# Ledger of designs, part 121: peptides against a protein of PDB entry 6EJA

Target 1, 276 residues: chain A of PDB entry 6EJA
Amino acid sequence: VEYMPANPVRIAFVLVVHGRASRQLQRMFKAIYHKDHFYYIHVDKRSNYLHRQVLQVSRQYSNVRVTPWRMATIWGGASLLSTYLQSMRDLLEMTDWPWDFFINLSAADYPIRTNDQLVAFLSRYRDMNFLKSHGRDNARFIRKQGLDRLFLECDAHMWRLGDRRIPEGIAVDGGSDWFLLNRRFVEYVTFSTDDLVTKMKQFYSYTLLPAESFFHTVLENSPHCDTMVDNNLRITNWNRKLGCKCQYKHIVDWCGCSPNDFKPQDFHRFQQTARP

## One batch from the design tools (peptide; made by RFdiffusion4, then SolubleMPNN)

Design b2_p20_6_s4 (from b2_p20_6, 6 letters changed)
Fold by OpenDDE base, seed 4:
Structure b2_p20_6_s4 (fold): chain B 276 residues (1-276), chain A 20 residues (1-20)
Amino acid sequence: as target 1 above (276 residues)
Amino acid sequence: FFARSGSSGGGAHIDGGLPE
């Protein structure tokens, strides 16, 4: 018997999209669309064709909006965090959209569970935040992420400027930049004026791939720390042998990895996974 | 609940620094 919540959560899906893959986005959108949820779509500033396509979609659905502002985000860029933070603020200011969860997606994401299953699960755990940690040694994570390095996003490049210290008293964590955050925590991140949020926003504005660490770090050092679940409810095809080629050196002064495309042979992962 | 395929829209992580 599937759990049916009495007060089902409503989800704000934040779609960060770029390029020209309109058909892919359309397929994904159709797969995740539900009248009870909200869709806030950011299209990369450089993706004008896609922006026009997305605007057309937004005009057809009352629960679909497009960001009036657009950022030119790059791989690993600090602007991605800015995109999320601004989107969060916008969503909180949209009083006509009573969302309960924030979920970020890209055009490369696809649902592998039903909406009912997702809603049921999140309704059961509505007070939790779902962030996946790296699962490695934290010191190694800091080194590999370059968190002890100062970066500046400028001219579509992440420039490494020098070394920096991790703020004292802060337990740094991170992992996946795909997460599910409850409204309460998003409100905290958006409107809190405490030292933690203020300091971390400043710190991560000069961080490489900040979305992989900012929310983890803020959450774990906040009064909301007990709400963390080390699960982002995503299946990602990570293969370091294939995905870690330092292929982004032209964009960032650091080496990174990317997930790989799923192949038909990987289909069993969708069925055998214990995680929702 | 979601499958993430490829690096479109981010989703990558850092795995090493450049030598100085």
Scores: peptide ipSAE 0.321, ipTM 0.805, DockQ to the pose 0.611
Fold by OpenDDE base, seed 5:
Structure b2_p20_6_s4 (fold): chain B 276 residues (1-276), chain A 20 residues (1-20)
Amino acid sequence: as target 1 above (276 residues)
Amino acid sequence: FFARSGSSGGGAHIDGGLPE
């Protein structure tokens, strides 16, 4: 019997979706849907078909909303961070949605644990923030991520403008752009006017793949640093040999990697993972 | 708790820079 917390956490699922995979999204949505949670869906500005489909879904459920604003996000674009930050602000301004955790998902994500298990776990660790770090040398991470480079998102491209310095006194970190953040930290990120948040928002507005590093860096340098858990509770199929082909050169002035699709032969990994 | 398959979700990481 699964533990049922007395005060279960409520989750704001932020779905960032694009393309035409309406059926896939529908299946995923059904898999994660619960009446006690909240679903805030951003559909890429270019994905009008999907937007229409998502709007239909949102009209059927009171705890499902679609962003009234839509961004045209590109791989590695700074606009993705803007999407999350704006979504966070929106969610905090929705006083009728008392959520406790922020979880970002895409149409490519799928739950491998039950809702009860997720809620039980997060209820136990409701004061923690779950971010996965790169696990490498920090200097190497900075170089590989291009954090010491200035980028500008314009005309659906990430332009490399030149070199820049990492802000002094800031311990830069990062890893996965998939995370679970508690409301308290989201409030801090959204409303704090301290130098850390202000400077980091500015810094990361000119950063490649900013969502992979912004929240890590802000958290670890903030008064909330003790809430960091180096685990994003995700399984991703990384194979650098197959996924690192500089396939995004047409979009960004940098070489990147993408995760690979899971195959049936990878199924055992879902069972053997030490992460919940 | 969640599995991610493929790159369609926007998640990726940088592997290096372009030659100058």
Scores: peptide ipSAE 0.312, ipTM 0.790, DockQ to the pose 0.610; fails the geometry check
Fold by OpenDDE base, seed 2:
Structure b2_p20_6_s4 (fold): chain B 276 residues (1-276), chain A 20 residues (1-20)
Amino acid sequence: as target 1 above (276 residues)
Amino acid sequence: FFARSGSSGGGAHIDGGLPE
C-alpha cells in the first residue's frame, strides 16, 4: 500500500510553452493533471495559436490559469527567468491557490511517476528544494556558462556586451533549469529585499540561461541553504556529441547545448529505482 | 519524476564560448 500523507502537498505547475504543438501539450497536460494541483501556463508571445488553445483549456478547469502577460522568450534569454519570477509572484498573490511546491515544465516534459508517488515524496520532503548542480569544477562551470560575461537580451538576441565580475562573497552554483521549489523559498525569492536577492536579480537579468544558476545561487547563499537537495527529480537525455554543436549561435553570442530526444531503447532508463 | 525529451521549452546548457 502506497503511503498516503495526511497533509498532501499541492503543486503549482508552471508550464512554459511555445510553438504549435498543441497535441503534445495536451497529452502532457492530461498526464500531469490532477484536481488538487494548480497549473499556471505561460505561452510565448509569438505563439498565438497555442495561446488560444491553452485559453480554451483554462476555461474548462478552475485550477488552470494562463498568464495575462506573455513574453517573447528566446533560447537562453534572460526573459525566461523573468517569466519564472513573475509567475512566482502571481502564484503567491493568488490566495485562492494554496500551493506548496513550484514545478516548472515544458511541453517536452513527461511524467514518469504517478501523481501519488510525486505527492507522497514531496509531502515527505516538503521543506526541501530540489535543484540539480552541474557536478563539475565551479570555475569551469562559470567559464562555460559565461557567467563572467555580460549579456543583454534585445531584439530576440542575446548580445554579449563584455566581461563582468561575479559579485564577491557569493558562492555561485548552477546546473539544470528544471527544479522543484517549496513555497517558502519561492516567497523568499519573490519578496525578500535583502542584499542577496536584490543583487542576484540584477546580476542574472544580464545572464545567459539565468534559470540554470539563479535559484541555485540564491538558495545556497540564503538562510534556506540547508534545504537544498542536489536532485531535480528529472531525467534528461544528454549527449554532448549530438547536442552541443553551437546550434544557437544565431540567437545567442555563445555556444549552447540541448538535450536529445529519448528513443524507445532508452525506456529502461525510466524504470523505477531507489532514486526518485 | 519527470523526463525531458528534446529542447522544447528550454532546458539547455551552455558549453563554452564562441569558437575561435
Scores: peptide ipSAE 0.321, ipTM 0.799, DockQ to the pose 0.630; fails the geometry check
Fold by OpenDDE base, seed 3:
Structure b2_p20_6_s4 (fold): chain B 276 residues (1-276), chain A 20 residues (1-20)
Amino acid sequence: as target 1 above (276 residues)
Amino acid sequence: FFARSGSSGGGAHIDGGLPE
């Protein structure tokens, strides 16, 4: 029996896109589009063709907007977190868009459940935040993520400047940079002036892959810590043998990994899984 | 609810540091 919520949640989808994958983005967009949701699209500063295409789409739908600002983001760059934080602020300032959940997506994401299923689930858990932790040793996570290293994003490169200390009294966590956040927590992150949010924003502005850890760390150390669900409702094809080749050393002074591509036939199998 | 294919979107996990 499908749960039919009396007050269905409305979702702000934040799409961070780059490159030339216009057709892929269009397919994904059509798959996730619903009149009751909101779509806020950031196109990389360097992706002018894609920006033009996205603007055309935004003109056709009243619930689709494109960020008037554009950042030149790089893999692992601190600017990605800035992109999310600014988009969150923008979305909160859009009083005509009463969204309940923030969901970030890229052009490489695709829905494996129906909109009704997503809405039903989130409506049931509207007070929760969905972030996936790394599920490993935390000390190892810190070392491997380079959280104890100071990075500076400059000239399309993440420069490693030296060592740094993890802030005292903070329980650092992280994992996936794909998440679902409720409006209340987004408001907290955006507008809170407490020491936690202030210090973490500063700390993560010099962090490699900050979006993989910032929201986790802030949430778990905040008054909202009890709202965390260790599930980002995503399926990612991780194969470290294939995805961990230190292929980003030209961009960042660190070795990173990337998820692998799914084959089209894999998506059909995902629809049959018990995972939301 | 969503499947991610590839590294599009900017973020991916770090595997380790480079030698000094």
Scores: peptide ipSAE 0.315, ipTM 0.796, DockQ to the pose 0.601

Design b2_p20_7_s1 (from b2_p20_7, 9 letters changed)
Fold by OpenDDE base, seed 2:
Structure b2_p20_7_s1 (fold): chain B 276 residues (1-276), chain A 20 residues (1-20)
Amino acid sequence: as target 1 above (276 residues)
Amino acid sequence: DLDDYYDEKIEALNEELDAA
C-alpha cells in the first residue's frame, strides 16, 4: 500500500541530453512523465537532430519545455554546472511552474521506482537536500578531482591552466553529480549574493567536473547545511532488511526499496550531515 | 604524476567533446 501525501511535492526534472539517443530518451521520458511534474530539457548544442525531436515532444505537453539556450554539455564537462545553474534560474523564473524539488537526469537514466513512491518519499522529507558524498579521504578527493588546479573549458576544449588555492574557511566536499535539491536551496544558490555563493560560482567556473562538487560544497558551508542528506536516492538501499532489490547501471545504481516502507528509524542510513 | 593524471582526464574529456 502506497502512502499518499496530502500535499504531494512537485518535481522539476532537468534532463541534459546529447547525441542521437532519441529512442532512449523517449523511453525514459515516458517512464518518468507525470502531469503534476515539470520537465526542462537541455539538448547539447551540437545535437541538432535530437533537439528537433525534443522540441516536438515539448509541443505536445504543457509541462515540458526546452531550454532556449544550448551549451556543449558532454557528460563530465565543466559546462554541465553552468547548464544546471542556468536551468535553475530559468525554473525559478517560471512562476507558472510551482515545483518543490530539482532532480537532474540524463538520457541514460531510467527510474526503477514509481512516481508515487518517489513523491511520497520526497513529500515526507521536503525540507531536505539529497547529495551523495564520496565517503573517502577528502584530501585525496581534492587531489584527484583537481580542485587545487585551474581548468578552463573553451570552445569545446578543456585546458589546464595551473595551480590555485582553495578558498580559506571552505570545507570542500563532493561525490555524485546526481542530486535532489529542494526549491529553497536552489533559490539560495541562484539568488544569494553572500560571499559563499559568489566565491564558489567563481571558483567552480575554473573547475574540472564541477557538478560533482559544487552543490555539495555550497550546501555544507551554507546556512542550509543542516538539510543535507548524504544520499541521492540512486546508490544505496535504505533498508536491506526489507528485502530491497538493487539494479546497477553504469551511471546510476538504484535500489528497489519502496519509500513507503521507509521508517524514521531508517533515517540514519542517509547519514545526514549537519554543520554549524 | 598528478599532472599526468589530469592530462589524461582532460584528454579523455576533450575526446568526448570533440566526438559529440
Scores: peptide ipSAE 0.037, ipTM 0.667, DockQ to the pose 0.046
Fold by OpenDDE base, seed 5:
Structure b2_p20_7_s1 (fold): chain B 276 residues (1-276), chain A 20 residues (1-20)
Amino acid sequence: as target 1 above (276 residues)
Amino acid sequence: DLDDYYDEKIEALNEELDAA
């Protein structure tokens, strides 16, 4: 659905980056940049060179900021969820950035809509939240995700400590770690003091790949459950044959699937009306 | 019931999203 909205939504894009791929990040940023949106970038604590480069970019654009805090995040680490949660809090406290939606981006998944299409669609459904579910047996999902296992992130490693029980009365769900969340739900996750949010934050502090399940589970068990849409407006680049292996065994006591990175040639799929 | 209503609504939204 594409139309010209009278009050177009504005998007806060959160980027979590690491390593030394400054040129790659620059190319990606240029591909997704729009003057009407906001960009909040977290650089891994260990990536000082990249941090300096990102700071330079942020000084060139008024709608680009870098997190003053930095975490050491690893693939599958619980700290990744902490990064998102803290960035959400920061963004809510930025009164000069009137964003309507929260969207995380990386090279692992990429939107296939133009900026105009994305804005038009989200403006029409501004009260909805977009989370893609796994679409298979829930028990199998729990096992495959290791949700019934206890993990501890320490020294850049996810240690499997043993078994655990999923809290009683909670319907666990998950799938993609790419999501489009409206401001209202982000406010709920950030500031609610109810038992659900408190319990889930605790539970997912010891969870592998928490971003793939936390927001799904919180939303579906919350008073906002009727706002869920089983779609995240993303294209996934999963290789079923090659992507599901123990390639990260050196940092995680678990085997799973990882998406393939998109190539720069794919960036044109998210076209912006105004590029810097 | 409410569950059916929500399922239908979500399905419709998903269809619109896919067609956009």
Scores: peptide ipSAE 0.000, ipTM 0.314, DockQ to the pose 0.021; fails the geometry check
Fold by OpenDDE base, seed 1:
Structure b2_p20_7_s1 (fold): chain B 276 residues (1-276), chain A 20 residues (1-20)
Amino acid sequence: as target 1 above (276 residues)
Amino acid sequence: DLDDYYDEKIEALNEELDAA
């Protein structure tokens, strides 16, 4: 049964892109584009060609904008979280874009449902936040993610500096770095001055792969904790069966997991699979 | 237990999504 919400949610899609894969980005963009949603695109500071291409696209669509600021983000870098946080702030300041949900996308991760299905679902559960947790031993997660280690992003590298303690009274959680966050929670993360948000922003500025746990941790320890849904409504192949690999050793002093890249031909098959 | 509760809730949400 097709459910048509009376007040359909509008989504702010945040795309963090890099490299020279303009054609791939264009294909992905066309696949997810809808006139009722908003698209905010950050292009890596080093990807000038891609930036020019994205700018051209943004000029053709009123609901597509490019970040005026650009960061040199690296895999696993703390700067990625900064990119999301700044994007959130920007989006909240765009009064002409009445978005209800924040969704981050990459070329390697694809929504498993049609736009209509996604909108219908989110419209029904507009007060919820969707983050996928690791579903394992939390202590093991902390160790594997290096949350008890101090990292510094410098010279396009995440340097391991030493050990640290997790702040007392904080229940750490995490999993996928792909999330669907409602505007209310984004507002909280962006503007709250409480001890939780302040401490977590500081803590995660020295964290490896911060986007995989920052929002989880903040949400679960916040007044918004009741809105947590342990599902990001995405297909993410982390190849968990094979464990984590030491990927990108040239830029990170740690081993971690990265989602596998999906090819366009894979999308059809994956969309037909059951959600975990 | 709490885990069962969440699992059931997630399953219900998935069903709703599939039905949409």
Scores: peptide ipSAE 0.000, ipTM 0.328, DockQ to the pose 0.021
Fold by OpenDDE base, seed 3:
Structure b2_p20_7_s1 (fold): chain B 276 residues (1-276), chain A 20 residues (1-20)
Amino acid sequence: as target 1 above (276 residues)
Amino acid sequence: DLDDYYDEKIEALNEELDAA
């Protein structure tokens, strides 16, 4: 008997989409849609066709909204973090959407658990935050992610400007850019004026692949550090052979690893796995 | 010790997630 919580959590799904992934997005949306949750969709500024399609969807469902602002995001760009942060602020200001958890998704994502399972689990652990760490040597992670390097996003390119130091006293961490964050932590990230949040926002404004480590680092160094769970409840395709290639050298002055897009043939495999 | 308590709780949660 699946546990039915008395006060089930409601989830704000933030979808960041771009390009011509309309079919993939539609499939993913159908798979994750539920009347009790909320969906906030950002479409890349350059993806006008996709934007029109998403707007049509949003008009059909009262719990689906599209960001009125649109950013031009690039792979590894700092603007991606800005997108999440602004989305978080927007969602907190939407008083008619009482969400409990923030979950980010891309068009390549696909649910491996049922809605009931997800809701039951999160309802049980509603005071926790779920971020998957890299689980390796931290120094190596810093180097591979280029966290000790200064980047500037300009003209749809991440320019490497030079070396930088990680702020003293900060324990840097990261891993997957897929996370499940509770409302309380999102509020902290959004509205806190403490030195940690302020410094980290500044630091990560010049960071490559910021979403892979910003929330990890902020959480672990914050008063909310005890709420961290080293699991994001999602399977990501971290195929190192494919994902760590310098495929985007034309738009970034660094080679790093990012989760690969899922292929349809991978879905069957992912649904059979219990581990993210 | 509160730190120990939270560490244990987090560990237990991680185990549950891995087993799910």
Scores: peptide ipSAE 0.000, ipTM 0.306, DockQ to the pose 0.020

Design b2_p20_7_s2 (from b2_p20_7, 10 letters changed)
Fold by OpenDDE base, seed 2:
Structure b2_p20_7_s2 (fold): chain B 276 residues (1-276), chain A 20 residues (1-20)
Amino acid sequence: as target 1 above (276 residues)
Amino acid sequence: DLEEYYDEKLEEENEKLRAE
């Protein structure tokens, strides 16, 4: 039996989905759904069929909502960051959803630990933010990510406009685009008008794969820098046969897996409480 | 692995974009 904290954290799960993977999304949703958490789903503007399916789900659960706005994004596009930022603002403005943590997920992302374990862990470390860094030479990372290049997302393409410089005094960092952020930091990112947040939002609006670096960079250069944990609570190498990519931190493990490779019988690992 | 597949495709696209 897992320890139950006196004041358990509640999680806002943000799902960014596209295409026609309705069945995969449904399976993932069933695996992660809990009545005490909140689910905010963005469907790509071009994915109308999927949008209709997701709307049906949202009508069945009071703690599931779909973004009223929809963006068209491409792989590596800067618009993905815009999606996260807008969803954060929306979630903060939902006064009836008292969430404590923001967690982003995809249709292929599965938790491999129980909800109780996740909640217990986050409840213990509710003041921390979990972002996994690349763990290598930063200069190499900058070059590899093209952070010294200016990109423009237009007509379903990322156009390279030219070279640019990293803003002075900013220590750039990044790694995984999967993160767990506490409400306090999300509030800071959303509402702060300081030079850091303002400049970084501008900078990353012309960045390739912005979600892999934006939150890392903002956090590490912010007054909240002492809250960073270099881990996103994803398990490393959980099941190679299933083709999962995972990271590990203490007792909480999550994996991104192919929906086709994930076996239904494995769902017994997830302990969820469905809405009555 | 769908995630790995997408990562590979993304990397290919990113490499192309960086080279442009």
Scores: peptide ipSAE 0.023, ipTM 0.625, DockQ to the pose 0.160; fails the geometry check
Fold by OpenDDE base, seed 4:
Structure b2_p20_7_s2 (fold): chain B 276 residues (1-276), chain A 20 residues (1-20)
Amino acid sequence: as target 1 above (276 residues)
Amino acid sequence: DLEEYYDEKLEEENEKLRAE
């Protein structure tokens, strides 16, 4: 017997899309669309054609909206986190959208469960947050992610400015940049003025691939730490042809990944004194 | 897996940066 929730959760899906893959987006949208959920779509500032297409879709569905603001993001850029954070704020301010969970989606992965199963599962565990950790040595993770390095996103590049220290008392964590966050935690991240959130927002504004670590780190160091579930409920690489990995192969992924292909020239080192 | 792939690529780039 499958669990049927009395009060099923409603999900806010956030899609960060770029390029000209309107047909792919349409297919993906149809695959994930449900009348009981909400869809908030950010289109890269440089993707005007796609923006027009997405606007058309949004006009057809009352539970689909497009961000009125648009950012230009790059691979590994801090702006991606900004996009999510602003989207979270927007979604919290949409009082007519009573969502319970925040989920970001891309073509790289897909929820491992059907909609009904996902809803049932999340309804049962509505107080939990689902973030997949790297599952490796944390010190190595820090080094590999460059968390001990200071980066600046500018002119479509991530500039390596120098070394930095992880804030004292903070245990960093990370892994997948695909997550399922409950509304309560999103509210905390969005509106809390405590030292943790404040410091982490500052710290991660100079971080490479911040979405892979920010929410993990904030959650695990917050009063909400007990809500952590080391699972993002994703099927990794469900699309054999396309995914976030394609950016390294110079294949455009229309959502979830940076509009820019991974290129060594996107990074440049400037020397300055180390900073916390 | 995909995560490992990303980690590998990132590590490679970080190594390049360190070598500069």
Scores: peptide ipSAE 0.016, ipTM 0.556, DockQ to the pose 0.296
Fold by OpenDDE base, seed 5:
Structure b2_p20_7_s2 (fold): chain B 276 residues (1-276), chain A 20 residues (1-20)
Amino acid sequence: as target 1 above (276 residues)
Amino acid sequence: DLEEYYDEKLEEENEKLRAE
């Protein structure tokens, strides 16, 4: 029996899904669904079949909604960050959904902990933000992520336009594009007009794989920096030891490393990881 | 591994492009 908090946190799960993986999505959804949480689902603009399926689900559950807007995203595209940012705004404007944490998921994700465990943990640490860093040399990370390069998302491709400078005074960080963010920080990211948020939004609109470092960088350079926990509580693996592979050039003009998706054989290993 | 990751992502992108 897990500890039951007196004031349990409620989670807004943002699902960004695409393709035709309806069965996989259904499996994941069943695994994470709880009546006390909220589910906001974005379906890629091109995935009409999946969209129809998701709409059917949303009609069956009052705590499941589908984004009325849909973006055509590509893997590693800057538009993914836009999707998260817009979804954050939407969720903050939903006064009937009193969520405490923002958690992003894909159709391929699977929870490592039970709902009770997750809620208990987050309820205890409701003032913290959970972002996993790369754990490498920062300069190397910048290079491998292409943060010093300018990209443009156009025609379903990330075009490398040239070099750019990282803004002065900014400590760049990143790693996993899976995060758990508390409502307060989401509010800051969404509504702040300070120089940090404004410049970073602009900077990352031309960034490859922006979700892997945007929130890290903003958080660490913000007044909320003391709330960071270097752990995303996710079943992800940063496989830096196995070497890097170039991105498929027809999709992304870059060579680098990315975290691995969950594999079933890794399940036991991940379950043994300690919580922050 | 990383190669498998990229392969999966490529497939996902292909699925997106083929989706009606």
Scores: peptide ipSAE 0.044, ipTM 0.763, DockQ to the pose 0.045
Fold by OpenDDE base, seed 1:
Structure b2_p20_7_s2 (fold): chain B 276 residues (1-276), chain A 20 residues (1-20)
Amino acid sequence: as target 1 above (276 residues)
Amino acid sequence: DLEEYYDEKLEEENEKLRAE
């Protein structure tokens, strides 16, 4: 008999989607949908067709909502963090959605194991936050991420303006832009007026790939630092042979890494690896 | 790796629960 927690956690899945891949989104959605969870979907401002499709889905399910606001996001753009932060605020204001965890998803990242396994695990560790660190030299990470560089998002482009200093007394960390955050920490990030949150929000508004390090950095320097788990419980599709490469050169003045999108064949492989 | 870690932790938790 599989163990079922007495008070299972409920998850708010935040999906940030763009483009024309409506069928792929539908398949992914069907794979992760559960009646006890919540789904909050942001569609890029430029993806009107996809927006219409997602709206149709949201009308069919009471636990699926679409952001009333839409941002024009770019790969690596600071606006992506803004999207997450605003979605967090929205979700906290939805009193009819009692979620316990915030999880972001895309076609390039999937939760490991079954829903029941995920819920059981998170229910056991409901007071923890799951963020995967880079696991290497931090100074090198800072350089590779361009955290010591100032960027400005303008006209669908990340402009590199020059050098900047990392705020004193802050231990910078990061790695994966896929995270599992408990409601308490999300509340802290959303409503705290302390110097840490205020300064980091400002700092990361001029940061490339901000989602890969913002939450790590805030958490590790916050009163909630003891809740850090160096694991995001995700499986990402990385082509190790290709390594990191410059992507979307036309919109970013930097080189970085992005996970590959999962193919249907990959999904089947993930299901086969599930263990009781 | 991450998958291995997850599998190990999940299995450990399941074992603990079975022992209760």
Scores: peptide ipSAE 0.012, ipTM 0.389, DockQ to the pose 0.016; fails the geometry check

